# Ledger of designs, part 188: peptides against a protein of PDB entry 7PB4

Target 1, 105 residues: chain A of PDB entry 7PB4
Amino acid sequence: KMLNIKEYKEKLLSTLGEFLEDHFPLPDRSVKKKKKNIQESSVNLITLHEMLEILINRLFDVPHDPYVKISDSFWPPYVELLLRNGIALRHPEDPTRIRLEAFHQ
Target 2, 218 residues: chain B of PDB entry 7PB4
Amino acid sequence: DALQMAVGYFEKGPIKASQNKDKTLEKHLKTVENVAWKNGLASEEIDILLNIALSGKFGNAVNTRILKCMIPATVISEDSVVKAVSWLCVGKCSGSTKVLFYRWLVAMFDFIDRKEQINLLYGFFFASLQDDALCPYVCHLLYLLTKKENVKPFRVRKLLDLQAKMGMQPHLQALLSLYKFFAPALISVSLPVRKKIYFKNSENLWKTALLAVKQRNR

## One batch from the design tools (peptide; made by RFdiffusion4, then SolubleMPNN)

Design b2_p15_3_s1 (from b2_p15_3, 5 letters changed)
Fold by OpenDDE base, seed 1:
Structure b2_p15_3_s1 (fold): chain B 105 residues (1-105), chain C 218 residues (1-218), chain A 15 residues (1-15)
Amino acid sequence: as target 1 above (105 residues)
Amino acid sequence: as target 2 above (218 residues)
Amino acid sequence: MLLLRLMVQELVELH
């Protein structure tokens, strides 16, 4: 039973990854606007998959403080997608922190 | 100049202490409107003002007026559009503002400097098809954006489901016809051969302004 | 969008 759950979880993660890549791909890094001076730190954007993994892991690793700080690697449309669809919630006192929604069945 | 002062006002927000807040707001708004309709706005000005219009910083009436005057002098930055879509996801703007934004985006589509990042927003736009108020304009936008790689079986199913729910809408038929062109095996249904794809272009608020922009940039 | 929510929910339930 446990092996089947692990395998199913892996399959689901893989399927989710494929789904997210197909439907919500990241913007390609290639648009380096040559504006010279501002060291816009080439912050590597993370995939929506990676963002979800971070949120899920935080929920289980630190259940008493399941909030993740929004970094510059978080593409704003992804954050808003999660919030709008009830997948994530902002911290009530700190809008820079988000958590995975408690999916109450 | 007067435009820079107006843009700066909107960027910084209303100074709390001004007794004449509404008069000052109206003055700056009229300045932006006058310049935008006469000459168009620089890409940087559009970036700032578009962000403000969708952020919920001002009331719906102000946001609507700002959005209506987002007329480029030359080009619109793709980054501005990406930021705007981000604000749509936040849900701080009214439904009417969202509709106006999609109308604007379709109208200004050719003036956007690049499309690479916008193409990556395809899934976000497609998800908005379920909104009955947005659906006609989203279909038009998707018609402009759709590439062969975007035509997936699940999207075909969603479009057919929407057609079953909403009936044979011209905008939906146009998009389905494009999907059938790219992937004929996915759409077995005979679509009426419409010789002319009619999106509601007749209500383009910016038609005259866009003609003027095209004439200036020739 | 619903599918994404359902998939995430299922993943959380499996954890």
Scores: peptide ipSAE 0.429, ipTM 0.585, DockQ to the pose 0.295
Fold by OpenDDE base, seed 4:
Structure b2_p15_3_s1 (fold): chain B 105 residues (1-105), chain C 218 residues (1-218), chain A 15 residues (1-15)
Amino acid sequence: as target 1 above (105 residues)
Amino acid sequence: as target 2 above (218 residues)
Amino acid sequence: MLLLRLMVQELVELH
């Protein structure tokens, strides 16, 4: 029984990953915006899949504080996507923190 | 091959410079239709064409015709179905196309190679029950997909609410009966014992074609 | 974007 749930979860994650790659790809770094001196904070953006994994894991690992701090690796459009679609919520007192929405409450 | 040229046309899209765009489109569409109904389509061809039909690349009339000829030669890839469902969420297809897709999905259900990923879309299909036009076909699909693990209290509540709103619809009753079978403790309501499960899709648009496919694959 | 929400809901339910 547990093996089937794990496999099912892995398949769901894989399907989600493919969906997210197809419909919500990361911006191509190749936009040669001109070299003005903005310190290229070389922060590697994470995929929307990775962002969701972080949020889900935090919800289960730390249920009393299920909030994740928005890092520079979080592409702002992904954050907004999650918030607008009711997938994530901002912390009421700290807008730099988001949690997965409790879908079953 | 004429079919490969037709599929390639739909994949690449119409060349802007062609004066005879409509004639070319119709020619390729007829090619796909003829092959699909006669022999069925390969899984790869279905993958391409199904994606095109739901992407909104072409008009509703063309999309409808493509979708109607999504008849497999052997199997349909589950990945093609997942991709198709993703397009339903983007909202570039008409309501009639959505209805046709669910009808197609029910009709072709046995020809889908695997069901693991489709089962993961259970929640998506379940949410589509709220659409009155989709509800009969979604109930049928869910009837085919539902496992004991899918029967949750919140889904039971939603089905009962839908029944309260829409009345005792045969397709809702069929699904509720299955839910009660898997989780009798969640459904205290006495459901009429229907000896025969009735879904509106008794006259499948593809019935003759699917019989032919089954005969060829024996 | 109902699909993404629903997929995430299913993932949460499976944990």
Scores: peptide ipSAE 0.416, ipTM 0.475, DockQ to the pose 0.534
Fold by OpenDDE base, seed 3:
Structure b2_p15_3_s1 (fold): chain B 105 residues (1-105), chain C 218 residues (1-218), chain A 15 residues (1-15)
Amino acid sequence: as target 1 above (105 residues)
Amino acid sequence: as target 2 above (218 residues)
Amino acid sequence: MLLLRLMVQELVELH
């Protein structure tokens, strides 16, 4: 029974990853640095999958403060997608922090 | 100058102590409108005001007026558009504001300095096709954005399902025709050979202003 | 949108 849950979890994670890659791919990083001197801060954006993993992990690792600080690696449209769909919530006092929504079991 | 004061007012918000908040608001709004329609706005001014219009900081009437005067002097920053789309995802703007934004985005598309980040928003725009009010304008936007790499089997299925639900809409047919052009193997359905692509004239609101912008930048 | 929410919910339930 336990082995089946782990395998199912892995399969679900894989399926979610594929779904997110297909439907919500990251902006292609392939913008070749044309040399103009604007310090385009090469902020490495994380995938929506990685963002969800961070939020899920934080919920379980620190259940009393399940909030994650929004970094420059968080693509704003992904943050807004999660917020709009009730998957994430902003911290009431700090709009730079988000948590995974407590899905009522 | 008067424009900087007006933009600063919208950015900082109404000063609590002003007895006549509505008159002050109207004065600054008229200033922005007058400059925008006569000369266009700088990219920085559009960045600030577009963000304000979609943030829900002001009422729908004010937001609508601000959005209608988002006319560039030269270019619109792609970053401003990305931020704007982010606000659409928050849901603080009305349905009418969303429609107006997509109309604006289509009308101003050629004035956006870069398209790389906007192309990455393809999935977000595509998801908005399910909104009946947005669908015509989103189809037009997607028609402008679609590359071969965006044409996936699941998106083809979604468009065909949408056509089955809504009927053979001209804007859907235009987008499907483009999809068939990029990936003929994915679309077995015979599409009517429409010689003329018909999108709703989203540009009608800004037609005169855009002509003036194009003339100034020649 | 609903599918994403359901998938995330299921993942949380499995954690």
Scores: peptide ipSAE 0.424, ipTM 0.622, DockQ to the pose 0.285
Fold by OpenDDE base, seed 2:
Structure b2_p15_3_s1 (fold): chain B 105 residues (1-105), chain C 218 residues (1-218), chain A 15 residues (1-15)
Amino acid sequence: as target 1 above (105 residues)
Amino acid sequence: as target 2 above (218 residues)
Amino acid sequence: MLLLRLMVQELVELH
């Protein structure tokens, strides 16, 4: 029974990964913006999959403070996608923090 | 200059101590409108003001007026469009603001400096097809953006489902015809051969301004 | 979009 749950979880994660890659690919940063001196901070954007993983892990690791601080690695359209679809919530007092929605409450 | 002061006002927000907040707001808004319609706005000014218009910092009436005057002097930065799309996902903007944004995006499409990042937002735009108010303008935008690589089986299915729900809408037929062109094997349905692709004239609001921009940049 | 929410919900339930 436990092995079956683990395998199912892995399959679901794989399916989610494929879904996210197909529907919501990361912006390719490799487009060599010509040398205008805008210090584009070379912040590595994380995938939507990685963002969800961070949010899920935070929910389980720190259930009393399940909020994650939005960093520059969080692509704004992904953050907004999660918020719009009721997958994530902003902290009521700190808009720079988001949590996974409590689906069971 | 007066424009920099106006942009700075919108960026920093109203100074709490001003007794005439509404008069000051209107003054700065008129300054932006006057410059935008006469000369166009610099890419940096559009970046700031477009972000403000979609952030929900001001009321819908103000946001609508700001968005209507997002007329470029030369080009619009692709980064500004990406930021704008991020705000649309928050849901803090009104439905009317979203419609106006897509109309603006279609109208200003040729003035956007690059399309690489906008093409990566294809999935976000496609998801907005489900909104009946947005659908005509989103179809037009997708018609401009669609490459062969974007034509996937799941998107074909969604478009056919939308057609079943909404009927044979001209804008949806235009997009489906483009999909069939790129991937004929995915679309078994006979599409009516429309001699002319018809989209709602999104450009009508900016037609005169866009002609002036094109003349200045020649 | 509903599918994404459902997938995430299921992942949370399996965790």
Scores: peptide ipSAE 0.420, ipTM 0.567, DockQ to the pose 0.305

Design b2_p15_3_s2 (from b2_p15_3, 5 letters changed)
Fold by OpenDDE base, seed 2:
Structure b2_p15_3_s2 (fold): chain B 105 residues (1-105), chain C 218 residues (1-218), chain A 15 residues (1-15)
Amino acid sequence: as target 1 above (105 residues)
Amino acid sequence: as target 2 above (218 residues)
Amino acid sequence: MLELRLMVEELVELH
C-alpha cells in the first residue's frame, strides 16, 4: 500500500512536471547580449515546478509561518498564475510574501 | 534629440531639482506622443517606454498615455512583449491599463518581429480569459496565436464553461470555432456558422497610425 | 486553471 502511494506520487509529480513544461514554460531569456550596458541582472528564474515545491515544502516545514518571500527568481507570471487560481495567497500584511493555499482547512 | 531626452527622462525618472516636475513631464510626454504618431518609435524606444508604462513608476494617466503611443516605426521586439506580460502580472498596473495592453498587443500583433516566445505565453493568456474586461481582447489574441497543438481538452472545457457563464459572445464563438476547426472531435456542440469572425476591431485606437506605418514600410 | 489546482491539491494531500 505504501509503495503504491509513493509510486502514485511520483507519477503525479511527473504528470504535473510535463503539464507545466507544456503549458507554462519559462521564456527563453537568451536575449543575445548585444554589448549595451543594460545590467540585465542575470536573475535565474526558477520553474513553476520549483516554485510549487518551495511553497509545498514551506507549508510542511514551517506550518506556523508557511509564507515564502518572493525573490527575483520568481517570475511574476507564475506568481500571478498561482494567486489567480487559488493555489497561493499573499500575506495580508506583506504583499512580498506568499503561501500555498490550505486546501483542507 | 528631443525624443532621446524624453525617453531618458522616463527611464531615469525626474531629476529632483526641477521645480516644475509636472510641466517637464508633460513636455516629454508630448514629445513622445508627437514622434510616435507622426513617425513611430524605434524598437528600443518601445522596449523602454512599454516597460515604464507597465511598471507602475508613474501614475495611471501617464501610463495610459505612454501605452497609447507605443506605435512602431518598423517592428516591435517580442522580448518587449514578454517583459510587458511580466509587468502586467506584478499587479502594479490598473485594470484599464491591462485592457489597453491587450488591445495594443492585438493591434500591433503583425508588427512583432517574432512570435516564438509569445506562443510560449499561450497558457498565461488563456488564463486571463476569466477576466470579463480582458476576455474579448484575449479571445482575439488567442485567435491569432492558436495552433492545433494548443487545442487541449481542458481548454475546450474551460471555453465551454465560459460560454455557459457569459453566453454566446461573438469573440468567444470565434475562438471556439477555431478550436473546432483544429479539433472537431473535442467540440460536439454545434457552433453557429458565423461567416464573419467579428472581433471588436472597430475600436482600434491605432487604426490610422497602423495604416501610416504600413505605408512607410512598403 | 482547475487542473493545475487539483494536481497541486492532490500533491499536498500525498505529502
Scores: peptide ipSAE 0.462, ipTM 0.843, DockQ to the pose 0.333; fails the geometry check
Fold by OpenDDE base, seed 3:
Structure b2_p15_3_s2 (fold): chain B 105 residues (1-105), chain C 218 residues (1-218), chain A 15 residues (1-15)
Amino acid sequence: as target 1 above (105 residues)
Amino acid sequence: as target 2 above (218 residues)
Amino acid sequence: MLELRLMVEELVELH
């Protein structure tokens, strides 16, 4: 029974990964605006997969404060996607913090 | 003013105490429609109303009417479009609303203030090519968005597979021709030299309104 | 994209 759950979890993770790669690929980093002089630190955007991983991990690691601070690495369209689909919830008092939605409450 | 009251009604929702909810809704909807078609809407008004139309807060008939009157006075905010696309991922809008949104997006494309974030949504739009109802309009949108960096081998394969499935559709051929222009080495297939690119609905629902907007902003 | 939500829900349940 335990082996079947582990195998199923691995299959689900693989399916999710494939789904995210197909439908929500990394934003083409090519928006290097050749602006001239300022060393604008090219903030590396994270994938939607990485964003979900961070949110899931935070929920289990710190269940009493499951909120993650939105950094510059969080692509705004992905944040909105998660919020609008009911996958994530914004903190009521701090709009810069989001959590994974509690699906079973 | 009457427009602010109408927008406020849609944003806040119906006040519980109104005996005639349907008449009030119709009154405010007509107000928005009249202003939008005569003068266009401010970017802030479009931001609010576009979000409402795609959120599933109201019925499909109301959402369709709101979306049809999303005509800018000057510009549409890119942020409004990004928010709208996020709602398309939510199963709350009908297939017909999705089609109408893509038609709207193509029609209003030149009035969107920035394209940077929309260009990053390229992969999302490309995934929607698999929907037969959306495919013609998505091809048109992608034709407007496609840059050399978007033309990747896996996307070429997907387009060729789609062509094998659906046949040589004019909108798909237009997109493939653009792909071949940017990356001729990725497309070995001889594409027919079409002198004219034809997308479905060259006569958009907003043709007259858009002409008026262009005249006001000259 | 209901699919994404469902997959995430199921993944959380398995955690």
Scores: peptide ipSAE 0.457, ipTM 0.751, DockQ to the pose 0.284
Fold by OpenDDE base, seed 1:
Structure b2_p15_3_s2 (fold): chain B 105 residues (1-105), chain C 218 residues (1-218), chain A 15 residues (1-15)
Amino acid sequence: as target 1 above (105 residues)
Amino acid sequence: as target 2 above (218 residues)
Amino acid sequence: MLELRLMVEELVELH
């Protein structure tokens, strides 16, 4: 039974990865705004997959504080996607922090 | 301002105590419609109302009417579109609302202030090609968005599979032709050299309104 | 897109 759960989890992760790759664009690393002078630090945007992984991992690693701080690497559309789909929730007192939604409530 | 009151009503929602909720709703909806068709809406008003129309806060009839009057005075914020797309993912809006949104997005494409983030949603739009009702409009949108970097082998395969399933649809052929232009090595199939790309433009609900917007902004 | 939430929910349940 446990082996089946592990295998199923791996399959689900793979399926999720494929789904995200197919349905959600990778943030193009090349949003180098060619604006010449300002060293706008090319913030490397993370994938939606990576964002979900971070949120899931935080939920399990730090269950008493499952919130992740939104960094510049978080593409705002992905954040909004997660929030609006009920996958993530903003911290009630700090809108810069989000957690994975508690699906079992 | 009557428009501000109307927008505020939709944003805050109906006050519980009014026995005439439907009359109030209709009044505010008519206000928005009248202003939108006459003068267009400010980007901020579109931001609020577009979000409401897709959030499922109101019934489908109301959402449809709101969405139909999302006519800009000048520009539409890209952020508003991104937010709207996020609501499409929640599945609270009807299929008809989704169709209308894509029609709207195509119709209003030139009025969106920026395209950088919209272009990053390419994959999301591409996934919607599988919906038969959305496919014609999504193809048109993708035709407007497609860059060389978007043309990938797996997308070519999906388009060819769709063509095999649906037949040689004009909108699909238009998109495939663009794909072939960017990546001729990926598409071995001879596409008919169509001189004219035919998207169902004839059903643009906003044609008259858009002409008026263009005239006002000249 | 309900599919995404469902997949995430299921994934969380399996942890």
Scores: peptide ipSAE 0.480, ipTM 0.667, DockQ to the pose 0.287
Fold by OpenDDE base, seed 5:
Structure b2_p15_3_s2 (fold): chain B 105 residues (1-105), chain C 218 residues (1-218), chain A 15 residues (1-15)
Amino acid sequence: as target 1 above (105 residues)
Amino acid sequence: as target 2 above (218 residues)
Amino acid sequence: MLELRLMVEELVELH
């Protein structure tokens, strides 16, 4: 039973990965934020897959505070996508924090 | 004012108890339409109404009418466009609404305050080229957005594949010509020298409104 | 997309 669950989980992760690649292309990394003077910190945007992983992991690692702070690596369209699809929720008092939706409540 | 009440109605949704829901909706919709076509809408009003139009909260007819009156007084916020694209990905809007949105986006492109985040959406727009109904408008949008950095070998292959499938479409030829301009080594195929770039519906639904906006902002 | 939500829900259930 346990082996079957692990295998199924791996298959699901693979399927999710493929789905995300097919339907949600990676953002073009080349966004030089031309802010004037400060060093071109090429903020590496994370994939939607990575964003989901972060949110899922936070939910299980810190269930009493499952919120993740939105960093510059979070591509705004992905954040909005998750919010609009009911996959994530903004913190009611802090719009810079999001959590995975509680699907079982 | 009447506009604020109308926007508030669409934002909050219809009050359950109203016996004349349709009449109330029509009244508020007409208010928005009248203001939008006469004066344009503030960026905040566009932000609210654009999201409503694409969220699937109302029927397709209402959403279409709202989207048609998304005429700026001055500017459109880039954030509003990003949010709108996120709604397109949710799939709660009709195919006709998606087409209308891309037409709107092309028409209003110069009125969007910033393009940085929109440029990041390049991949999303490019993926929409596979939709035959969207393809002409997406090509036009990509023509406006394309930078040298966006011209990658895999995208060239995809465009050539689309050309093989769809034939030598004017909108696709325009985009390919731009790609060849940025990366001539990636496109070995001789493109016909078209002197005029032609995109479908060069005369958009908003031509008169946009002229009025430009005149007010001089 | 509904499919994305469903996949995420299922993934959460399997953790």
Scores: peptide ipSAE 0.469, ipTM 0.760, DockQ to the pose 0.295

